# Designs tried in a protein design run: peptides against a protein of PDB entry 1MQS. Part 132

Target 1, 223 residues: chain A of PDB entry 1MQS
Amino acid sequence: ILKMLFLNKDLNNNDNITTITDDIFNQQEIIWKVLILDIKSTATISSVLRVNDLLKAGITVHSLIKQDRSPLPDVPAIYFVSPTKENIDIIVNDLKSDKYSEFYINFTSSLPRNLLEDLAQQVSITGKSDKIKQVYDQYLDFIVTEPELFSLEISNAYLTLNDPKTTEEEITGLCANIADGLFNTVLTINSIPIIRAAKGGPAEIIAEKLGTKLRDFVINTNS

## One batch from the design tools (peptide; made by RFdiffusion4, then SolubleMPNN)

Design b2_p22_7_s2 (from b2_p22_7, 10 letters changed)
Fold by OpenDDE base, seed 3:
Structure b2_p22_7_s2 (fold): chain B 223 residues (1-223), chain A 22 residues (1-22)
Amino acid sequence: as target 1 above (223 residues)
Amino acid sequence: SAKDLTEELKKLIEEYKKKLEE
């Protein structure tokens, strides 16, 4: 799962999740991304990862695939969903509408050949195949059914960020809270990560706020 | 373990594109 959140880069799997996220946060550039889930994958994510883990992995917002989501054309998206015709159609529609800058698709179980063909055919018509960067399947070996972590207030806020009805003020407020959390994490580990933020989305807002906090801190501590 | 289908998908997309030009 962590590998998926870091765009399937090679990670050392011998460490626990917290150690891996801390190491990556300290040593690697964070790419801010949107995470798109379904009900099944949500339960799995909530059982394995804490909200702080998602933040450290660069997940600024997450939403359900069937929900109406705000366009973030300059932000890369990670899909972690069941391999169904319905989900494929939604992904293709998102592609057609330029909802995100890049598409990293991870299916929870095996993708049937007929659905792979269908996906290919639909994408070929759009002329936007270059936006699909990765496709993986068989990602989960088991499904955990305890969604308790997603019942947290912060999780609800992430879903709200992807809601087209969400106001700019609400987005700004949540981004500020995220930036505060990241700032506190940076101070705790005494390491400043390199942050890559997509322009025109919440990632940029978070990056700017975090940068300001860090600059202010450095100035105040050197004085 | 997760399986990478990226290359297979890209290949299929190109095949369908050729069919459309035809």
Scores: peptide ipSAE 0.632, ipTM 0.950, DockQ to the pose 0.307
Fold by OpenDDE base, seed 1:
Structure b2_p22_7_s2 (fold): chain B 223 residues (1-223), chain A 22 residues (1-22)
Amino acid sequence: as target 1 above (223 residues)
Amino acid sequence: SAKDLTEELKKLIEEYKKKLEE
């Protein structure tokens, strides 16, 4: 998320959000930006970042994508929204109307090929493709539904784990994917969790894998 | 991890532009 707020520049410092924002503030002139969110991404941002963090990242204002927003033609915009047809249409409309100076588009999950094609087609008609500076997808491996609650949205995880026909290899693979998602979540939140899992099941496997990843990360960052 | 689609998008945009000019 922080990387997104800094236009996906490589943040080499494993430092706290505050340190990163301070370093950037000290090194470069703050570029003020508008952050455009949807309901899902709002929940994510609110859970991870404080208002002060946004300000330090150069976010002057944030708004919902579906809200009526005033034109700021001299201000770059960061979109952090779900990859939906509706959101794409809104982004394109914003582009057509010259609502912002530059467009940095970050989709929360994977952008389907058909939607990528649709986006490209619509943008091609506008003649304003130069204003689109970046497009990213799969930014989040998790969805925040409620405060302190999130889901990785791995398809059929429950069914796979409870199907007696599922092979050990498949279970191991799924557990690894879950652990990876959780690990990325931890990094995003910038907080080391206390891991609790039921014994004797997939949850324990996931916990062990996650624990190992976290330990390795801590060791590597401290070395 | 986030995936950069910028180049792919730009390529597709150019392809569609060519189609519109035809």
Scores: peptide ipSAE 0.631, ipTM 0.952, DockQ to the pose 0.453
Fold by OpenDDE base, seed 5:
Order: structure tokens, then C-alpha cells, then sequence
Structure b2_p22_7_s2 (fold): chain B 223 residues (1-223), chain A 22 residues (1-22)
């Protein structure tokens, strides 16, 4: 995943993510890029990378592929999205509209042959194939579908939490709302979860808040 | 590991361009 953010250049995989990002940040000129995600890839990125990691990788703006995005014709774009017909159509539309200067396309899983051909056909019509610099697939070997998967359906939660313009107060408020939602879900399911969260980000804050709520609830209920 | 499809895509694009010219 980190390799993708550096346009699939060869990176030394023996180092920790933090060490790699620090070394690159200090040794190389940062190329500012836009990162375009979908719901699935957002979950993946949030589990592995911190906000600071994205910034050190040169990601200035990140957004969802289905959201309205402002044109940045002088900025290269990294797509990290599911290999679907819908996403391909959106990418081609972005290409047609000259939304970005260069297109680095990374599909989360294997791209079917029929979709590869569809992408090629659509791009051939645009006459802008030169803007497509890279196409990769199979970044994720498998998607684990866990039983009883749920979503709180909080719009743009990841984007808000990872936006450098978001204030600490806004982050704290959103984390509290998420923790409340998770707490209510736990009560509904009537099962105490094992909480796992990435360290050093909003997920850790949420986990701590949720843990406190659950502990308080158990103590008060057993008492 | 991620698989590079760039060359394959470029090849297919050229093939479709030829078809459009016919």
C-alpha cells in the first residue's frame, strides 16, 4: 500500500512504515498527489496508515471516487479503488474532463479481463491515453467478510478525521459520536467485543472512549 | 503482491484505436 503512494517505486520493505516515510520525506522531493478512494479502500487505508503518513507520502488531498471533486489539472492522481464497471466509468470521465495531470490507477483486487478491455476501449476513444501512467491490480489478496459486519453510516467520517483542516474539537466530537454509536451497537447485540484499533490516530481515541463506556457499564450493571 | 497491467492496457488501447480508424 505504501508503495502505491510513491507511484509503485521500489521501496525497501525491511523498514517500518514510519522509517520509510521519514527517509523518503527527508531525502526526496515530495511530489504532491491526490488520493482517490472508495469505501472499501478507505477502510484498508485507515487500518494501516496514519494521517501523518499520508502527508509524508505527498498526499495533499484525498476524496471518495463517487464524490464531486474539484479539477486539479496540474496535480497527479492516485486511484485506489475496487475493480468495478462504475469506478472505471468514473475514472474515464475524470480523464475526459482533464481533472488531473496524470493517472495512476491501482485496483484493490484482481481486474477481470472484460473490465480491462472495457477500460482500454473507453480510453481509446478519449485520445488521452498518454495521461495514464500506471495500472495495477491485486493489492489486496482477499477481503475478509466478518460475520455481523455493520456500518454506522457516518458520512465522510474517514475524510473528516484525516483532513488536516479539521480542528481538534471537531475530531473529538466526531470520535465521541462514533464511540456512542458503537456502544449502542454493543448493547443491542448484547456481546462485549474485543476492541482493536490502529495506534496514533482517531481510531485509538474511539477505542479508548468505547472501552471506558463499556467498563463503566459493566461495573454499574454488576453492581 | 500488486500486478502491473500497464503494458497490457497500452497494447489493448492501441488495438482499439486501430479498430476505430477502420
Amino acid sequence: as target 1 above (223 residues)
Amino acid sequence: SAKDLTEELKKLIEEYKKKLEE
Scores: peptide ipSAE 0.633, ipTM 0.950, DockQ to the pose 0.341
Fold by OpenDDE base, seed 4:
Structure b2_p22_7_s2 (fold): chain B 223 residues (1-223), chain A 22 residues (1-22)
Amino acid sequence: as target 1 above (223 residues)
Amino acid sequence: SAKDLTEELKKLIEEYKKKLEE
């Protein structure tokens, strides 16, 4: 699952989830991504990963595939869903609508040949096959029977920050709230992360605010 | 272990594109 969250890059599987996420977080630039789930995969993710793990993996927003989702045309998306006709149709529709910049599709179980053909046929019509970067299946080796729902409170924040209708004042306020949330998270885990943010956007504002809060805290605690 | 279907999918897409042009 972690491998999927890092776009199926080779990860050292011998390390604890926390160690892996920490190492990646510290060594590599975080690519922020959207995670698209269904009910089954949500249960799986919830059973294996914590909210903090998703954040460390660069998951900015997660949502159910059947839910209405706002377009994020500049953000890559990771799909982790069941191999069904319905999900394929939704993915193709998302592709048609340029909902995301790149599509990393991971099916939870084996993709039947007929559905693979259907996916290919539909994508061929869109002319946007270049946006599909990866397709994997048989990702899960276990079945989760009880769905556990989880939510990331920061999920809506990214959408608001990237909405062109959002005012500068609203952005500043939201960035402050996000920084506060992140600060509280840092305090909770008792670990100071290396903060990296893209220049010229809300992420930089958040990073600066968070950095200031952390510096102030460290100074006050050592004093 | 997860199976990579990317190349297979891309191949199929190209095949269907050719059929559409025909």
Scores: peptide ipSAE 0.633, ipTM 0.951, DockQ to the pose 0.300

Design b2_p22_7_s3 (from b2_p22_7, 11 letters changed)
Fold by OpenDDE base, seed 1:
Structure b2_p22_7_s3 (fold): chain B 223 residues (1-223), chain A 22 residues (1-22)
Amino acid sequence: as target 1 above (223 residues)
Amino acid sequence: APKDLTKEFKELVKEYKEKLKE
């Protein structure tokens, strides 16, 4: 799952989740991303990762695939969803509408050949195949009984970011909370990460807030 | 282990694009 969140880059599997996330957070440029889930994959993610782990992986927003999501054309998206015709159609529609800048598609289980062909056929018609960077079968179709790892409040907050009814003030507030979390992580590991944030979305807001916090901290500590 | 379908997918897209030109 962590590998998927880091765009399927090679990770050292011998370390625990915390060590891996900390090392990547410190040594590599963080790419802010949107995570698109369905009900089944939400349960899977919740079984393995905490909210802080998602933040460390650069996930600024996560939402359900069936939800009406706001366009973030400058933000890359990771899809982690069941291999169904319905989900494929939604992904293609998101592609057509330029919902995100890049598409990293990960299916929770094996994608049948007919669905792969359907996806390819639909994408070919759009002329936007270059935006699809990856297609993976993750084979992570498991439900572990520990729902306790996600703060429901934070999950609701992330969903709120993509709700068109959400006010700008609410978005700003949520981004501030995320920035605080990242700031605390940076201080804990005693290393300043290189942050790359997509423009025009929550990631940019978070990056700016985090930068300000870090600058303020340095000034106050040297004072 | 995760299976990378990207190459296969891109090849399929190319094939379908060629069919659309005919």
Scores: peptide ipSAE 0.634, ipTM 0.946, DockQ to the pose 0.321
Fold by OpenDDE base, seed 3:
Structure b2_p22_7_s3 (fold): chain B 223 residues (1-223), chain A 22 residues (1-22)
Amino acid sequence: as target 1 above (223 residues)
Amino acid sequence: APKDLTKEFKELVKEYKEKLKE
């Protein structure tokens, strides 16, 4: 999985995931990428990696393949999805729409020959085959329980938070929206999380806001 | 182990492109 996140470059370190991600994060320029998943692969990723691991691997945004995704024409995308006709059609559609700058396609299991040919045929028609940089079978089809990784589907959240032109007011507003989304998620799953956030950035703001909301909720419900 | 299908894929794309020009 880590190799995939680093565009299938050779990772020679036999160290644990944390050590590998730390070393790469500290030694190499991070290429920021979008990770496209499906329900099955989300479960797989969630079982092996933490959110911080994804960030350290340069994954700034992750989304479900069937979800409406904002175009990021200057950002490379890693697909890690099941080898299905439906997913292939979506990938091709994303290619046609120039949704991303580069496409690194990784299937969770073996891609049947007929689907490989279908993908190739459709891509040939688009004239944009040069954007597809890799096609891999990862063979990471694990049966996992409920996925622990999810997105709030807030459009352009990462871009807004990392754009130097974004005002403090805009950041504060977005952080509030994110905190609201997380709060609603907590209520929906009926589980109180341990909040961890990096210091000195938007994550800390979100954590503080979420913490306040949770505390207020607990106080009000126990009264 | 992961299998790299990139070369095979690119070759197939080339073949289909050639068929489209005919």
Scores: peptide ipSAE 0.635, ipTM 0.948, DockQ to the pose 0.325
Fold by OpenDDE base, seed 2:
Structure b2_p22_7_s3 (fold): chain B 223 residues (1-223), chain A 22 residues (1-22)
Amino acid sequence: as target 1 above (223 residues)
Amino acid sequence: APKDLTKEFKELVKEYKEKLKE
């Protein structure tokens, strides 16, 4: 999974997940990406990785493939989805609409030959095959019953946070809004999370704000 | 183990493109 998140580059797998993510985060330039999942792959990811791990892997936004997603034409996307005709059609539609700059397609299990041919045929018609950089079969057959990964659908946040023209005030405001959203989510699920974030970026700001909100809430509720 | 299908995929795309020009 980590290898996939790093565009299937060779990684030193001798260390635990935390060490790997930390080392990569510290030693390599982070390529920021969008991660597209389905329900099955969400469960898989949730069983192995934490949200912080995704962030350290350069995943700024993740969403379900069937959800309406905002275009991010300058951002590469990683698809990690089941090998189904439906998902293939959606990927092709995303390609047609120039939803992302690059497409790294990873299927959760073996892709049947007929579906590979279907994908290739549809892509051939679009004339945009150059945007598809990778097609992989990932053999991750373990199914988790309770996915803990969720998306806030903050695609617009990535664009705003990474636009060099965005002011610090705007960044701060957006981070506050994201923190509020996360806070509301935490309250909804009635669970206090451990907050982890990459240092030196918007994620740290968000984490700090969220942490403060949670601490304040706990103090005020127990008082 | 993960299987890289990229090359095969690209070849198939090329084949289908050629068919579209016929």
Scores: peptide ipSAE 0.635, ipTM 0.947, DockQ to the pose 0.310
Fold by OpenDDE base, seed 5:
Structure b2_p22_7_s3 (fold): chain B 223 residues (1-223), chain A 22 residues (1-22)
Amino acid sequence: as target 1 above (223 residues)
Amino acid sequence: APKDLTKEFKELVKEYKEKLKE
């Protein structure tokens, strides 16, 4: 799963998840990505990864494939979904609409030959095959009964933060809202995250605000 | 282990594109 989140680059498999994410986060520039899931893959990811792991892997937003998603034409997308005709059609529609800059497609189990051909045929018609960078079978077909993965609909936040017309005040306000959302998420999952953020940008502002909120909360509750 | 289908996929896309020009 971690390899997939890093665009299927070779990772040292001898390290635990935390060590791998820390090493990559410290040594390489984080490529921010959108993660597209279905119900089954959500359960799979939730059983293996924590929210902090996704953030360390550069996942800014994750959404269900069947949900309406805002276009992020400058952001690469990782699909991790079941190999079904329905999902293939949605991926192709996302491609047609230029919803993302690049498409990294990962199926949760073996993709049948007929579906591979269907995907290829549909993509050939779009003329946008160059945007599809990878197609993988991950073979992670296990179901967990209680998914712990939460989605922050940060698509709007990303667009706002990356719009050159956005004012500093708007950015500050948005960062505060994001920090509040993250704080609420932390409380919901009852787990204190390790906060890491890129320096010199909105992420640092958010991290600082979130850290303050968490510290204040811990002090007040232990009191 | 994960299976990389990218090459096969790209080849299929090329084949279908050629069929469309016909």
Scores: peptide ipSAE 0.631, ipTM 0.947, DockQ to the pose 0.306

Design b2_p22_7_s4 (from b2_p22_7, 11 letters changed)
Fold by OpenDDE base, seed 3:
Structure b2_p22_7_s4 (fold): chain B 223 residues (1-223), chain A 22 residues (1-22)
Amino acid sequence: as target 1 above (223 residues)
Amino acid sequence: APKDLTKEFKELVKKFKEKLKE
């Protein structure tokens, strides 16, 4: 999985995931990428990697393949999805729409030849085959019951938070929206999380806002 | 182990492009 996140470059480190990500983060220029998943692959990723691992691997945004995703024409995308006709069609549509700058396609299991040919045929029609840089079978299709990684589907959240032109007011507003989304998620799951956030950034703001919302909710419910 | 299908894919794309020009 880590190799995939680093565009299938050879990682000669036999160390644990944390050590590998730390070493790469400190020694190499990070290529920021979008990670496109499906339900099955989300479970797989969540079972092996932590959110921090994804960030250290340069994954700034992750989304479900069936979700309405914002175009990021200057950002490379890693697809890690099931080898299905539906997913292939979506990838081709993303290619047609120039949704990303480069496409690194990784299937969770063996891609049947007929589907490979279908992908190739559709791509040939688009005239944009040069944007597809890799096609891999990763063979990581083991079943995980409960995914621990999810997205709030807030458009351009990462870009907004990391854009130096973004105002403090805009950041505060976005953090509030994220906190609201997380709060709603907590209520839906009916489980109170332990909140951990890095200090000195938007994550801390979000954590504080979420904590306040949760505390207020608990107080009001127990009254 | 992961299997790299890139070369095979590119060859197939080339083949289909050639068919589109006929």
Scores: peptide ipSAE 0.635, ipTM 0.948, DockQ to the pose 0.326
Fold by OpenDDE base, seed 2:
Structure b2_p22_7_s4 (fold): chain B 223 residues (1-223), chain A 22 residues (1-22)
Amino acid sequence: as target 1 above (223 residues)
Amino acid sequence: APKDLTKEFKELVKKFKEKLKE
């Protein structure tokens, strides 16, 4: 993931994520980019990266691919999205509209040959193939399998939590709201989840809050 | 491991462009 955020350049993989981001931040010129995600990739990123990691990687803005996005014609974009026809069509539309200066396309899993050909065919018609700088398949060691509704909520929250314009108070409030929402969901489905969260980010805060709520609930209901 | 498809993609684009000119 970090390699992708640095345009798939060779990185020293012997260090932890924090060391890598710090080293790159200190040693290399930061290229500011936009990051385009989908629900699945947002969950993946949120599980691995901390709040400030995106900024350290030069990501100034990140958005969901299906969301309306403002054009930034002078800014390069990294796409990290599922290999679907829908996402391909959106990327091509973004290309047609000159939404970004450069396109670095990374699929979250293997891109089928037919979709690669479809992408190439559509791009060929636009006459703007030069703007596409990279096309990668990113093979992840883990698959984030979350319910769609759950994934949507996490994705929206992640985008807000990682917006540099978001205040600490807003982050804290949002984390609390998310924890409350998740807690209510747990109660509704009558199933206690196993909570896993990335360390050092809002996910950890949410996990802690949710865990506390669940523990308190279990204690109170069994008493 | 991540796979770089850029070259293959560019070749395909070229191929399709050629077909559009025919």
Scores: peptide ipSAE 0.638, ipTM 0.947, DockQ to the pose 0.343; fails the geometry check
Fold by OpenDDE base, seed 5:
Structure b2_p22_7_s4 (fold): chain B 223 residues (1-223), chain A 22 residues (1-22)
Amino acid sequence: as target 1 above (223 residues)
Amino acid sequence: APKDLTKEFKELVKKFKEKLKE
């Protein structure tokens, strides 16, 4: 799963999830990505990864494939979904609409030959096959009863943060909202995250705000 | 282990594109 989140790059598999994410975060520039899931894959991801793991992997937002999603034409997307005709059609529609900059498609189990051909046929018609960077079968078809994956639904936030017309005040306000969302998530999970953020951008602002909120909370709760 | 289908996929896309030009 972690390998998938890092666009199926070779990772040292001998380390625990925390060590892997920490090493990658420290050594490589984080590529921010959108993660597209379905109900089944949501459960799978939730069973293996914590919220902090997703953030460390550069997942800015995640959404269900069947949900209405805002276009992020400058953001690469990772699909991790069941190999179904329905999901294939949605992926193709997303491609047609230029919803994302790049498409990294990962199926939760083996993709039948007929569906692979269907995907290829539909993509061929779009003329946008170059945006499809990867197609993988991950073989992670297991379901967990209690998914812990959360979504901040901040697709619009990414657009706002990356729009050159956005004012500093708007950015600051949005960062505060994101920090609030993350804080609430942390409280829900009942786990204190290790906060890591890229320097010199909105991520740093968010990290600082979140850190302050967490510190204040800890102080107030222990008193 | 994960199976990389990218190459096969790209080849299929190419084949279908060729058929569309016909």
Scores: peptide ipSAE 0.635, ipTM 0.948, DockQ to the pose 0.331; fails the geometry check
Fold by OpenDDE base, seed 1:
Order: structure tokens, then C-alpha cells, then sequence
Structure b2_p22_7_s4 (fold): chain B 223 residues (1-223), chain A 22 residues (1-22)
């Protein structure tokens, strides 16, 4: 799962989740991303990761694939969903509408050949195949332990950020909380990460806030 | 283990694009 969240780059799996996330967070650029899930994959993610783990992996927003999502054309997206015709159609629709800058598609189990061909055919018609960066079968099946707690946090954050009734102050507040979490992580590992945030979304706001916090901390500590 | 289908997918896209030109 962590490998997927880091765009399927090679990771040292001999360490625990915390060690892996800390090392990557410290040594490599963090790319801020959107995570698109379905009900089944949400349960899978919840069995392995906490909200803080997602943040450390650069996931700033997570949402359900069937929900209406705001366009973030400058933000890369990771899809982790069941291999169904319905999900494929939604992904293609998101591609057509330029919902995100890049698409990293991960299916929870084996993708049937007919569905792979269907996906390819639809994508070919859009003329936007260059935005599809990866297609993977993850083959992840875990025993679900505490999905409700994780799901509540995901829904709350996403709804707040995407509700048209939400004020700018509320959005800023949520982003500040996320930045605080990342800031605490940076202090814990005693190293400053390189952050790359996509423009035009929560990732940019979070990155700016985190940068400010780090600068302020250094100034105050040296005074 | 995860299976990378990216190459196969890209090849399929290419084939379908060629078909669209006909």
C-alpha cells in the first residue's frame, strides 16, 4: 500500500510503516496527491494505515470515486479501486473532464482482459492518454479491523474542502491542521523534507503553511 | 505481488488509436 502511495517506487519493506514513511519523508521530495477510493478499498486502507500515514505519504485529499469531486487539474491522483466497468467509466470521465493532472490507476485485484481493453479503448478516444501514468493490479486483501474511524476522518476532510458552502476560513483552518501534523512529523525525524505541491488545490495551501511554520520555528529557536 | 500493466495498457491504447485513424 505504501508503495502505491509513493507511485509504486521501490521501498525497503524490511522496516515497519513508520520507519519507511519517515525515511522517505526525510530523504525524498514529497509529491502531494489526491487519493480516490471505493467502499471496499477504503476498508483495505483502513486496516493498514492511519490518517497521519496518508499525510506522510503526501495524500492531502481522499474521496470516494462515486462522489462528486471538485476538479484539481494541477494535482496528481491515485486511484485505488475495484476492477469494475463502473469504476473504469468514472475514471475515463474524470480524464475527459481534466479532473486531475496525472492519473495513477491501481486496481484492488486482477483486472480482467476485457476491462483492460475497454479502458484502453475509451482512453484512446479521449486523446489524453499521456495523463495516464500507471496502471497496476495491487492484489491487496486485508482483514478489516477499524474502518469506521478512518472513513469518518476521510469524509469529513473531503466534504469540508469540497462543499461550496464551506468558507475560506474553514478551509484555511483544515489546511492548517494538516500542516501542523506534517510539521510535527518533520520535527520528530529532525530533518527538513523537500516538498513539491501541485498548484490550485489544498496541497499548495498546506505546503505554504508548512513552510511558514518551519521558518518560524527556526527563527524562534535561534532567538 | 503487484502487477504493472502500464506497458501493456499503453500498447493497447496505441492499437486503438491506429484503428481510429482508419
Amino acid sequence: as target 1 above (223 residues)
Amino acid sequence: APKDLTKEFKELVKKFKEKLKE
Scores: peptide ipSAE 0.633, ipTM 0.946, DockQ to the pose 0.333

